# Peptides against a protein of PDB entry 6J07: the designs that were tried, part 93

Target 1, 107 residues: chain A of PDB entry 6J07
Amino acid sequence: GQRGWFCGSVSQDLRQFWVAEGGTISDPRAADFLFSCDASHPDTLRIYQSLDYIEDNATVFHAYYLSAVANAKIKNSVALGHFILPPACLQKEIRRKIGSFIWEQDQ

## One batch from the design tools (peptide; made by RFdiffusion4, then SolubleMPNN)

Design b2_p25_7_s4
Fold by OpenDDE base, seed 4:
Structure b2_p25_7_s4 (fold): chain B 107 residues (1-107), chain A 25 residues (1-25)
Amino acid sequence: as target 1 above (107 residues)
Amino acid sequence: DKYRDAALLELEKEREEKEREELEE
């Protein structure tokens, strides 16, 4: 399914794009995809503190993924896995190991 | 996807390390 939750940090435009592409918007517990633009936003922090996330049953993605999809020349050419948004406290080490995040590279 | 797998692996490692450090406090 395409049920998505959106942090308050995500623009209405990206939410609308999600819906236009066939997605629906739900609460975090029912969502298949969790989108945020800010790992430090209170909404996102609540996700990171949730049991589902702690038990590795949830993944937060940077909503910039949706923008990348919207601009992609080939459908499904954008890899969702490249947009995993980790908690702020982990980003430094992850960036060191894997490299700069895509949403940072495009800025 | 290898990037997703690597990211998840790194997240897991860092979470485990943080948890270990917190338990030692």
Scores: peptide ipSAE 0.031, ipTM 0.485, DockQ to the pose 0.099
Fold by OpenDDE base, seed 2:
Structure b2_p25_7_s4 (fold): chain B 107 residues (1-107), chain A 25 residues (1-25)
Amino acid sequence: as target 1 above (107 residues)
Amino acid sequence: DKYRDAALLELEKEREEKEREELEE
């Protein structure tokens, strides 16, 4: 299935797009995809503190992925892996190794 | 995907380092 959880930081428009594309909305434990627009939002922080995340069984993605898909001529051309949203405390080191995150770049 | 693999690897490395530091305290 395509079950998604959404942080409160994600707009209703992006949630509606997810549903329009065949997705359903669920709690974090049942979700296949976790979306957030803010690594510091309390909802997202609770995910980072969960056993699933600590045990590497969960990944948080920046919801900008959905916007990129919506605006792309070829939806499958947008790489989900480019939208991994790590905890704020790890982002600086990741930027040093890989570069700026795609949602921080102008489209 | 190259970016995803690198990001996950870096994330895992940083998590492990943090956990090790916390256990040593």
Scores: peptide ipSAE 0.032, ipTM 0.496, DockQ to the pose 0.098
Fold by OpenDDE base, seed 1:
Structure b2_p25_7_s4 (fold): chain B 107 residues (1-107), chain A 25 residues (1-25)
Amino acid sequence: as target 1 above (107 residues)
Amino acid sequence: DKYRDAALLELEKEREEKEREELEE
């Protein structure tokens, strides 16, 4: 199934696309996918502080993934793994090692 | 910082794993 949770930072358009593609919206505990556009948003911070996340049973993805999929000629060409959204405290060092995140490049 | 280094390594592993899973599908 495609159960997704969305941070309040995610636009309604992206949520609608998720549903249009066959996804459903659920609470974070039941969700298969967690989407956010802001690692510092209170909703996302709650995820990072949850036991599921601490125990590595949850991953937050940047919702720009959905936009990339929507605009892709081949839907499966967009790699979800490239859109992992880490806590803000780690992002600076990650950019230094790996480079800018995809959602920052395509803005 | 040991914690930060460990976190970065885990993040990289997660990205690689997710990418691999999608390529196999």
Scores: peptide ipSAE 0.023, ipTM 0.470, DockQ to the pose 0.038
Fold by OpenDDE base, seed 5:
Structure b2_p25_7_s4 (fold): chain B 107 residues (1-107), chain A 25 residues (1-25)
Amino acid sequence: as target 1 above (107 residues)
Amino acid sequence: DKYRDAALLELEKEREEKEREELEE
């Protein structure tokens, strides 16, 4: 499926792109994809604090993924796994081991 | 931290795959 939830930090343009590509918008519990542009946004923090997330039944992705898809010459060339948006407490360690996130490199 | 390990592993896996593909282009 292609049900998505969007943090308030995500622009309307990216939301509209999601819908234009066949996606639907739902609440976090029903969503297949959770998108955010800010790990510190209250909406995203509520996700991180939810049982679904704590029990590893949910993953938050940076909405920049949608922008990357929109600009990609070849469809399916953008790897969703590159856009996992972890809680702030984990980001420092991740950067130390594998470098900066894609959305930080392209800003 | 279970999530940290899982997230890091996933990110590393994806980066390695992308790097390999880019080098072979």
Scores: peptide ipSAE 0.028, ipTM 0.468, DockQ to the pose 0.082

Design b2_p25_8_s1 (from b2_p25_8, 10 letters changed)
Fold by OpenDDE base, seed 2:
Structure b2_p25_8_s1 (fold): chain B 107 residues (1-107), chain A 25 residues (1-25)
Amino acid sequence: as target 1 above (107 residues)
Amino acid sequence: MEEKLEERNKKLAEEIVKRKLEEQE
């Protein structure tokens, strides 16, 4: 089983999908995967301020990844690495180099 | 701690950009 934490910005449907796929829900410190739909949400901000994040032991992913997996004909075709959610202060800089994030294109 | 956070953020940005550019190639 895989342990996941969810920001309050993530819908219940996506949480249910995670559990349906065999995942469990835990606190951020015990979670293997951290999901959020809003880098500016207080829950997510606390992650970016944590020692785990600063020491590169925690990464936040956009929960749209789960939606993409659910809708994909081949689940393994969706790369988690393309759904890394950076702090809001970095997003403009990153967009200047790569364009819109994948979750912004379909949403 | 602020310096460490800035360093982490810089590395994260570079990682995201690198992954995206590699996909586009």
Scores: peptide ipSAE 0.690, ipTM 0.931, DockQ to the pose 0.620
Fold by OpenDDE base, seed 1:
Structure b2_p25_8_s1 (fold): chain B 107 residues (1-107), chain A 25 residues (1-25)
Amino acid sequence: as target 1 above (107 residues)
Amino acid sequence: MEEKLEERNKKLAEEIVKRKLEEQE
């Protein structure tokens, strides 16, 4: 599907790109993809506290994925799996193992 | 529910690390 939910932390530019590429915007329960730029934003925290998340039916992705897609030289060269946004409480320990997240490296 | 959340978080962390390590190889 092409239904996406966006945290309030995501810019309108990225939302507009999503729609321009054929995506639609929906509530998190109906969305196929959940995008956020801030794991600590109240909107995103609600996702991490939801049954859908706990039961592995929901995954949050960093919206920088859309920026990477927009700037990619080769279509389909950007892997969504590299943009999984974990809860803030996990980021420090993950960063110790991988160095930095992609959205942090390109800033 | 707290235990289930901790388990979900653990799995998520492992997934993220695994994907990154595979990319670096």
Scores: peptide ipSAE 0.691, ipTM 0.931, DockQ to the pose 0.621
Fold by OpenDDE base, seed 5:
Structure b2_p25_8_s1 (fold): chain B 107 residues (1-107), chain A 25 residues (1-25)
Amino acid sequence: as target 1 above (107 residues)
Amino acid sequence: MEEKLEERNKKLAEEIVKRKLEEQE
């Protein structure tokens, strides 16, 4: 399915795109996909502190994924796995190994 | 709970790094 939850940090435009593409919006527990633009936003922090996250039943993705999909010329050319949004406490060590995240490269 | 969270975070970091490095190869 395409049930998504959105952090308050995600723009209405991206939410509308999700719905326009056939997605629905739900609470985090019911969602298949969790989207955020800010790992430090209170909404996202609640996810990282939840049992679902700790038990590996939830993963947060950066909502920039939706923008990438919207701009893609080839269907299914954007890999969701490249947009996993980790907690803020992990980002520095990850950047030391891979460089900037995809959502940071266009800034 | 803290120990489980640390394990989850470690796993997540390793996954992200692995995916990125595989893409660059």
Scores: peptide ipSAE 0.690, ipTM 0.931, DockQ to the pose 0.615
Fold by OpenDDE base, seed 3:
Structure b2_p25_8_s1 (fold): chain B 107 residues (1-107), chain A 25 residues (1-25)
Amino acid sequence: as target 1 above (107 residues)
Amino acid sequence: MEEKLEERNKKLAEEIVKRKLEEQE
């Protein structure tokens, strides 16, 4: 099993998918994976301000990863590394280099 | 602490960009 934390910005459908795939839901300190759909959400902001994040012991991923996994034809074909959700203050400069994030392209 | 945060953010941005560029190769 895998322990995940979910920002309030993440839908119940994605949370349910996580559980259906064998995951459990925990607080951010105990979680192995942190999911959010909004870097500016208060829940996510608290993560970026935490010591775990600052000390490189925590990474936030966009919950769209779960949607991509659910819709993937080939299991394990979706790379989690492409769904790292950076703080809002970094997103503009990152977009200048990569164009757009995956979760934005499918909107 | 702010300096540490800036360092973390810089590294994170570089990681994201690096992963994307490697995907496109």
Scores: peptide ipSAE 0.690, ipTM 0.931, DockQ to the pose 0.620

Design b2_p25_8_s2 (from b2_p25_8, 15 letters changed)
Fold by OpenDDE base, seed 3:
Structure b2_p25_8_s2 (fold): chain B 107 residues (1-107), chain A 25 residues (1-25)
Amino acid sequence: as target 1 above (107 residues)
Amino acid sequence: MQQKLEERNQKLADRIVAEKLAEQQ
């Protein structure tokens, strides 16, 4: 199993999917994966302010990754690296270089 | 500590761009 933390912005459906796939839910410090749907949510902001994040020991991923996995026709075809959720202050800069994020394209 | 945060953020931005570039290839 994998340990995940979920921001309050993540739906219960996605949390349930995580557990159904063998994952467990933990606090941010114990989690191997941090999921959020909103970089501006207070829960996520606290992560970006944490020492773990600042010291490059924590990365937040957009929870839409789980939806993509659930809908994938080919197992292991979804790349987690495409779902890195950066702080809001970086998003415009990144979009200028790569375009819209993957979670924005399917909304 | 603000400088450390800025360095982390820049590193993250670079990583995201690199991941996208790899996808396009």
Scores: peptide ipSAE 0.688, ipTM 0.933, DockQ to the pose 0.642
Fold by OpenDDE base, seed 1:
Structure b2_p25_8_s2 (fold): chain B 107 residues (1-107), chain A 25 residues (1-25)
Amino acid sequence: as target 1 above (107 residues)
Amino acid sequence: MQQKLEERNQKLADRIVAEKLAEQQ
């Protein structure tokens, strides 16, 4: 299914888009997709501290994915895997290898 | 638990890098 959880850092517009596309909003435990715009937000930090995350049963994605989907002209042209949002402590290391994250490039 | 978290984080970092490399090919 398309059950999503949203960090408080995610705008209402993106949440509305998710619902408009057929998604539903749920708590983190029931969600199939976890969206955030801020790895340092308390809501997101709770996810990174959870057993689900530690046991590799939860992954947080940057909500900019939804914006990219909304702006895409070609179906399936946006890969969710490119929007994995890692904890803040990993981001500098990752940037050294891949450059800026996709959600940082348009800024 | 801290060790498990570090392992999870490293795994996640590796996955992100792998996804980016796959995109560039």
Scores: peptide ipSAE 0.689, ipTM 0.933, DockQ to the pose 0.641
Fold by OpenDDE base, seed 2:
Structure b2_p25_8_s2 (fold): chain B 107 residues (1-107), chain A 25 residues (1-25)
Amino acid sequence: as target 1 above (107 residues)
Amino acid sequence: MQQKLEERNQKLADRIVAEKLAEQQ
């Protein structure tokens, strides 16, 4: 199965969905996927400061991806690449180029 | 390490923008 790490900002419902879909929950170092709902959460900040992140071996995704997958008619229709969660310091400049992030459009 | 972090961040920003552009095509 796929190993995932979850920031404390992620709801238990989304964590349960991950497990229901065959995933397991692990620490950040062992995880294949890192999920967060808040780039400024201390858990997520520690990821952005880690060697794995700096060396381009770790990427954080917004957990809203899991919600999108759960609600999709076609499971493969949701692109994980659209849910990359960047550090807070980058978000303003990125929004100037692409507009709002997907997870912000329903808010 | 600060320089490495800045490089990683810029790379990530570029990737996100590229993904969006690909979606629009």
Scores: peptide ipSAE 0.687, ipTM 0.933, DockQ to the pose 0.639
Fold by OpenDDE base, seed 5:
Structure b2_p25_8_s2 (fold): chain B 107 residues (1-107), chain A 25 residues (1-25)
Amino acid sequence: as target 1 above (107 residues)
Amino acid sequence: MQQKLEERNQKLADRIVAEKLAEQQ
């Protein structure tokens, strides 16, 4: 069982895909996976301010991961670790080191 | 809590960079 929380910035299609793949939707505290498409969205900002995040018990992932999984030719070829969504204040310095995030490519 | 947040953020940044470096190997 996979429990996921979704920021309001995530499309209904991606939420439906999550459920279709066997996932359930829960509040952030109960969720195993936190998905967002916008680090600056109020829903996501509340996560970054939470004790769970500060104490290293929560990580936000970009919901584009689900789109990548849905479109993958090879099952299990998409790595969740490549879709960690950091707070907006960190993104510029990270891009200087690794380049554009995977969800920003081809846009 | 601000200090702890900054430490968490730095740790997250390091993790993201490490994941990318691992991909390149």
Scores: peptide ipSAE 0.686, ipTM 0.933, DockQ to the pose 0.632

Design b2_p25_8_s3 (from b2_p25_8, 14 letters changed)
Fold by OpenDDE base, seed 1:
Structure b2_p25_8_s3 (fold): chain B 107 residues (1-107), chain A 25 residues (1-25)
Amino acid sequence: as target 1 above (107 residues)
Amino acid sequence: MEKKLKERQEKLAERIVKRKLEEQK
């Protein structure tokens, strides 16, 4: 499906792109994709604290994925897996091992 | 619940790191 939830940190432009590409916007419980631009935003924190997330039935992605898709010559060339947005408390540890996240490189 | 949260966090970190390191090969 193409049901997406958006944190308040995500711009209206990215939301509009999602809809323009055939997506719909829903609450996080019904959403197939959860998008955020800020792991510390209250909306996102509520996701990280939810049972669905704890039980690995939910994943938060950085909304910059949509920007990357919008600007890609081939739309299917952008891998969603590169845009998993972990809680802020994990990001330093992860960066020490992999370097900057993809959304940080293109800022 | 706290244990489950920690396990989820560790699993997530491992997945992210694994994916990135595999692509760097």
Scores: peptide ipSAE 0.544, ipTM 0.900, DockQ to the pose 0.555
Fold by OpenDDE base, seed 5:
Structure b2_p25_8_s3 (fold): chain B 107 residues (1-107), chain A 25 residues (1-25)
Amino acid sequence: as target 1 above (107 residues)
Amino acid sequence: MEKKLKERQEKLAERIVKRKLEEQK
């Protein structure tokens, strides 16, 4: 199964897509996937400060992943690993090395 | 907590960068 948690920054459309694809919605502690569209949103910040996250038992992904999956022509062609959403304090350093995140390229 | 958080953040940043750069090559 696929249990997901969603930050308040994620649209209802993306949440509905998740459910339509067989996913369920749960609290962060029970979720297999954590989705957010804003690293600075209070919901996401609480995740970054949690013990599960600090101990590397949780990863936050940008919800744009779901949009990419929905629009993918080839099944399983979208790599979740490219959608890891790091805390805001790390993003500038990361961008300096990789350029931009995938979710920023399509803006 | 700050120490563990810092380590987590550094590890995450390195992971993201490494993955991206490896894919570009």
Scores: peptide ipSAE 0.544, ipTM 0.901, DockQ to the pose 0.556
Fold by OpenDDE base, seed 3:
Structure b2_p25_8_s3 (fold): chain B 107 residues (1-107), chain A 25 residues (1-25)
Amino acid sequence: as target 1 above (107 residues)
Amino acid sequence: MEKKLKERQEKLAERIVKRKLEEQK
């Protein structure tokens, strides 16, 4: 499916792009994709604390994925897996091993 | 549930790290 939920931290432009590409916007429980730009935003924190997330039935992605798709020359060249947004408490540990996240580059 | 949350977080971190390091090779 192509149903997406958006944290309040995500710009209206990215939401509009999602819809323009054929996506719909829904609540987190009905969404196929969860997008956020801030792991510390209250909206995102509620996702991390939800049963769906804890049970590994939900994944939060950084909304920068949509920007990358919009700017990509070749369709399907952007790997969604690079945009998994982990809770803030994990980010420092992850950065020590892999470096900066893709959404933190070229800012 | 706190125990499950911690487990979820650890698995997620490992998944992210593993994916990135494998692609860098």
Scores: peptide ipSAE 0.543, ipTM 0.901, DockQ to the pose 0.550
Fold by OpenDDE base, seed 2:
Structure b2_p25_8_s3 (fold): chain B 107 residues (1-107), chain A 25 residues (1-25)
Amino acid sequence: as target 1 above (107 residues)
Amino acid sequence: MEKKLKERQEKLAERIVKRKLEEQK
């Protein structure tokens, strides 16, 4: 099964969509997917400081991915890789090279 | 730990940039 952790910054609607699609909600240590809408939220900051994250065994994704999936005309056409949510301290540097993140374009 | 965190961050930034730029070509 797909186990997901959600930062407090993620809406209940997106959490409900995850469950409706067959996902379960778990603590970050047991989760396969980590979702957040705010890299500066205390919940997310704790993830960035965790051993799993530092050792590249965990990735934080922006929860807008779930919204994109829900609204996609073609199922499975949304690329999860484009929704990696980096720490706030890296975002300016990244934007200088790639432009705005996907979650910043439609909000 | 501080060094490892920095390395993780740099690695992540490079990966994100590389993926996006390759797709834009």
Scores: peptide ipSAE 0.544, ipTM 0.901, DockQ to the pose 0.583

Design b2_p25_8_s4 (from b2_p25_8, 11 letters changed)
Fold by OpenDDE base, seed 3:
Structure b2_p25_8_s4 (fold): chain B 107 residues (1-107), chain A 25 residues (1-25)
Amino acid sequence: as target 1 above (107 residues)
Amino acid sequence: MEKKLEERNRKLAERIVSEALAEQQ
């Protein structure tokens, strides 16, 4: 399914793109995909504190994924796995190993 | 509960690093 939840940090444009592509917007518990642009946003923090997240039933993705999809020349060329948004407390150590997150490279 | 969260986070970090390094390879 294409049920998505969006943190308040995500622009309306990206939300509209999601809907235009056939997605629906739902609450976090019903959503298949969770999108955020800010791991420190209160909305996203609540996800990281939820049982669904702790039990590995929820993963947050950076909403820049949608922008990448919109700009992709080849269908399915954008890997969702590259857009996993980890809690802020993990980001520094991850960057030390991989350099920068994809959503940071175009900024 | 805190320990479970830490475990979840560690697993997530390892996954992210693994996937990123595989792409860079």
Scores: peptide ipSAE 0.688, ipTM 0.932, DockQ to the pose 0.653
Fold by OpenDDE base, seed 4:
Structure b2_p25_8_s4 (fold): chain B 107 residues (1-107), chain A 25 residues (1-25)
Amino acid sequence: as target 1 above (107 residues)
Amino acid sequence: MEKKLEERNRKLAERIVSEALAEQQ
């Protein structure tokens, strides 16, 4: 199964959805996918400071991805790559180029 | 390590922008 880590900022509902879809929950080091809803949350900040992240072996995704998957009309139509959650210090400059993140558009 | 982190962040930003713009096209 797919192993996921969840920041404390992620709702229990989304965690449950992950498990219901066949995923398991693990610590960040063992996880294949890291989910967060807040780049400034202490849990997420620790990821951005980790060696795995620095060495490009870890990427944080916005947990809204799971909501998008749950509500998708077309199977496999939701691209995980659109939900990469960057550190807060990068978000403004990224928004200047792309407009807004998907999780912000759907709010 | 700070320089390594900065490099990682820059790469991440570029990746995000590239993927987003590709979708918008």
Scores: peptide ipSAE 0.690, ipTM 0.933, DockQ to the pose 0.656
Fold by OpenDDE base, seed 1:
Structure b2_p25_8_s4 (fold): chain B 107 residues (1-107), chain A 25 residues (1-25)
Amino acid sequence: as target 1 above (107 residues)
Amino acid sequence: MEKKLEERNRKLAERIVSEALAEQQ
């Protein structure tokens, strides 16, 4: 399904786009997709502390994915896997290996 | 639980790096 949870850090515009594309908004436990724009936001931190996350049953994605989809001209050209949002404690290490995250490149 | 979280984070980091590097090639 297309059930999504949104951190408070995600704009209403992106939430509206999700719904306009056929998605629904739910709580984290029921959601198929978890979106955030800030790994340090309290809402997102709660996800990283959850059993679902620890047990590899939950993954947080950066909501910029939705913006990328909205701007894409080619269907299926945007890969969700490139928008995985890791905890803040991992980000510097990851950047040393890959450069900038995809959501940081257009800024 | 702390050890489990550390393992989860390590796996996540490796996944992210792998996917990103694959895209860059």
Scores: peptide ipSAE 0.689, ipTM 0.933, DockQ to the pose 0.654
Fold by OpenDDE base, seed 5:
Structure b2_p25_8_s4 (fold): chain B 107 residues (1-107), chain A 25 residues (1-25)
Amino acid sequence: as target 1 above (107 residues)
Amino acid sequence: MEKKLEERNRKLAERIVSEALAEQQ
């Protein structure tokens, strides 16, 4: 019964998985979770410019989280907090500190 | 709003780094 918004960069397979797990798809303002695969996609950029984001009431997550959940032996082993997708302008400096984002590993 | 956005981004970066480093230990 959770509401999610999806950037156009997210595959239909991942969207379908979300629905299959009991989620619904909504607009960004109504969504509990915002998913994207591309911080530079116009859809995602609009989120980063929104008041909800600026006022720390919205966070974008990389949709690879859903893939990880789908393929995990133990569903609870996948932490959503590791899949926060920051704006492109922050990614390089973050990688210098943490190495690589989870969705970039094994690529 | 630009200053506010910059502050939001800085906070987000710090959060991501903090959580990642905690997980690495």
Scores: peptide ipSAE 0.688, ipTM 0.933, DockQ to the pose 0.650

## One batch from the design tools (peptide; made by RFdiffusion4, then SolubleMPNN)

Design b2_p26_1_s1 (from b2_p26_1, 11 letters changed)
Fold by OpenDDE base, seed 2:
Structure b2_p26_1_s1 (fold): chain B 107 residues (1-107), chain A 26 residues (1-26)
Amino acid sequence: as target 1 above (107 residues)
Amino acid sequence: SEELERARAIRDELGAVDNSLVKELL
């Protein structure tokens, strides 16, 4: 099954959508997917500071991915890879090279 | 659970979900 961890910045609606679609909720160490809406939230910062993340073995995704899937006319057109949420210190350079993040465009 | 299956499939297609993907964008 798919196990997900959710930052406190993620709405209850998105968490419920995850569960309704067959997912379960777990702690970060057991999770297959890590979701956050805020790279500066303390929960997310703890992930970025974890050994798994420092060792490049963990990735945080913006929870807007779930909203995009829920609202997509063609649901398989939503690519999870476009929703990687890096630490704030990397975001400016990423925007410079490849443009604004999808969740920023849809605001 | 179709959406979750797709999410898992994307991860599998990437081979691994790690920070190296982000570093490639820098």
Scores: peptide ipSAE 0.027, ipTM 0.577, DockQ to the pose 0.064
Fold by OpenDDE base, seed 5:
Structure b2_p26_1_s1 (fold): chain B 107 residues (1-107), chain A 26 residues (1-26)
Amino acid sequence: as target 1 above (107 residues)
Amino acid sequence: SEELERARAIRDELGAVDNSLVKELL
């Protein structure tokens, strides 16, 4: 199994899905995956400010990935790499160069 | 920026990681 950390912005339903799929929940330092729904949430900001993140040893993913996986009708249609959640200060630049984030398109 | 480059690199690296592979790792 894999260990996941969840920002307070992530719903209990998505956390339960993670556990139902065999995942466990851990602190950020021990986690294999970091999930958040809000780059401006205090929990997520603490990640961005951590040495692990600054030293490129951590990546935050938007928890909507789990929802997309749960609802996918076609196997292998959801790619984790599309759900990277960067700090808010970079999102505008990323949208300009790459396009809107998937979780925004589905809203 | 360095952070933008990091994001691009991670996207390119993990972009092919599909839901099936992730589920298998859980």
Scores: peptide ipSAE 0.078, ipTM 0.636, DockQ to the pose 0.058
Fold by OpenDDE base, seed 1:
Structure b2_p26_1_s1 (fold): chain B 107 residues (1-107), chain A 26 residues (1-26)
Amino acid sequence: as target 1 above (107 residues)
Amino acid sequence: SEELERARAIRDELGAVDNSLVKELL
């Protein structure tokens, strides 16, 4: 039973899946996991600008992780680490060094 | 960059989480 925060950019379907899997929804401060589908969304930007994030005490994940889990034959085979959603200003560098984000690939 | 290093570290750490721990996330 983990607590999750969801940016307004995340669909209700993914939120419902989170709850169906035993998760609860909370505010960012109380959340164990922060989900977003848009690094430029105002909700997500507020997190990037927060002291918690600046001090490396918070991480934003792309909500596509939940979709990947839902579609996986083995739910716990999906690596959460592949779904880190960094600020927009860093994404180009990350793509160059690590490759395209998993949520940008055909699946 | 420092942020890139952080992202890589988190990726590696979370990727190394065993199935038991990942199962508890959902």
Scores: peptide ipSAE 0.075, ipTM 0.623, DockQ to the pose 0.057
Fold by OpenDDE base, seed 3:
Structure b2_p26_1_s1 (fold): chain B 107 residues (1-107), chain A 26 residues (1-26)
Amino acid sequence: as target 1 above (107 residues)
Amino acid sequence: SEELERARAIRDELGAVDNSLVKELL
């Protein structure tokens, strides 16, 4: 898929990169990928509250993934799975068990 | 929690994949 939804927390630069790479921007329901830079942003919170998300049919990724891809010598070397952005209430537990998020390390 | 397990599972799954979903795009 090539359709992406972007939380208002995502910079225009990252959105432009997505489009420049051939992606399109859509609403969350039509999107293949959901990007956010803030789990507490109202836009993202609405995703977490959606049936698609609750039913495990949606995943929110931190938009820093796009920045990492843009800066990577080998685009495919950046693992999308490392950029899952879970609800804020779960992040402490995740950090304890898995470690700090990549976007937190580089920002 | 179930949500944590889901996140971990997705992370593990996607981390093991060569980003084929976005490879051609990005």
Scores: peptide ipSAE 0.079, ipTM 0.639, DockQ to the pose 0.058

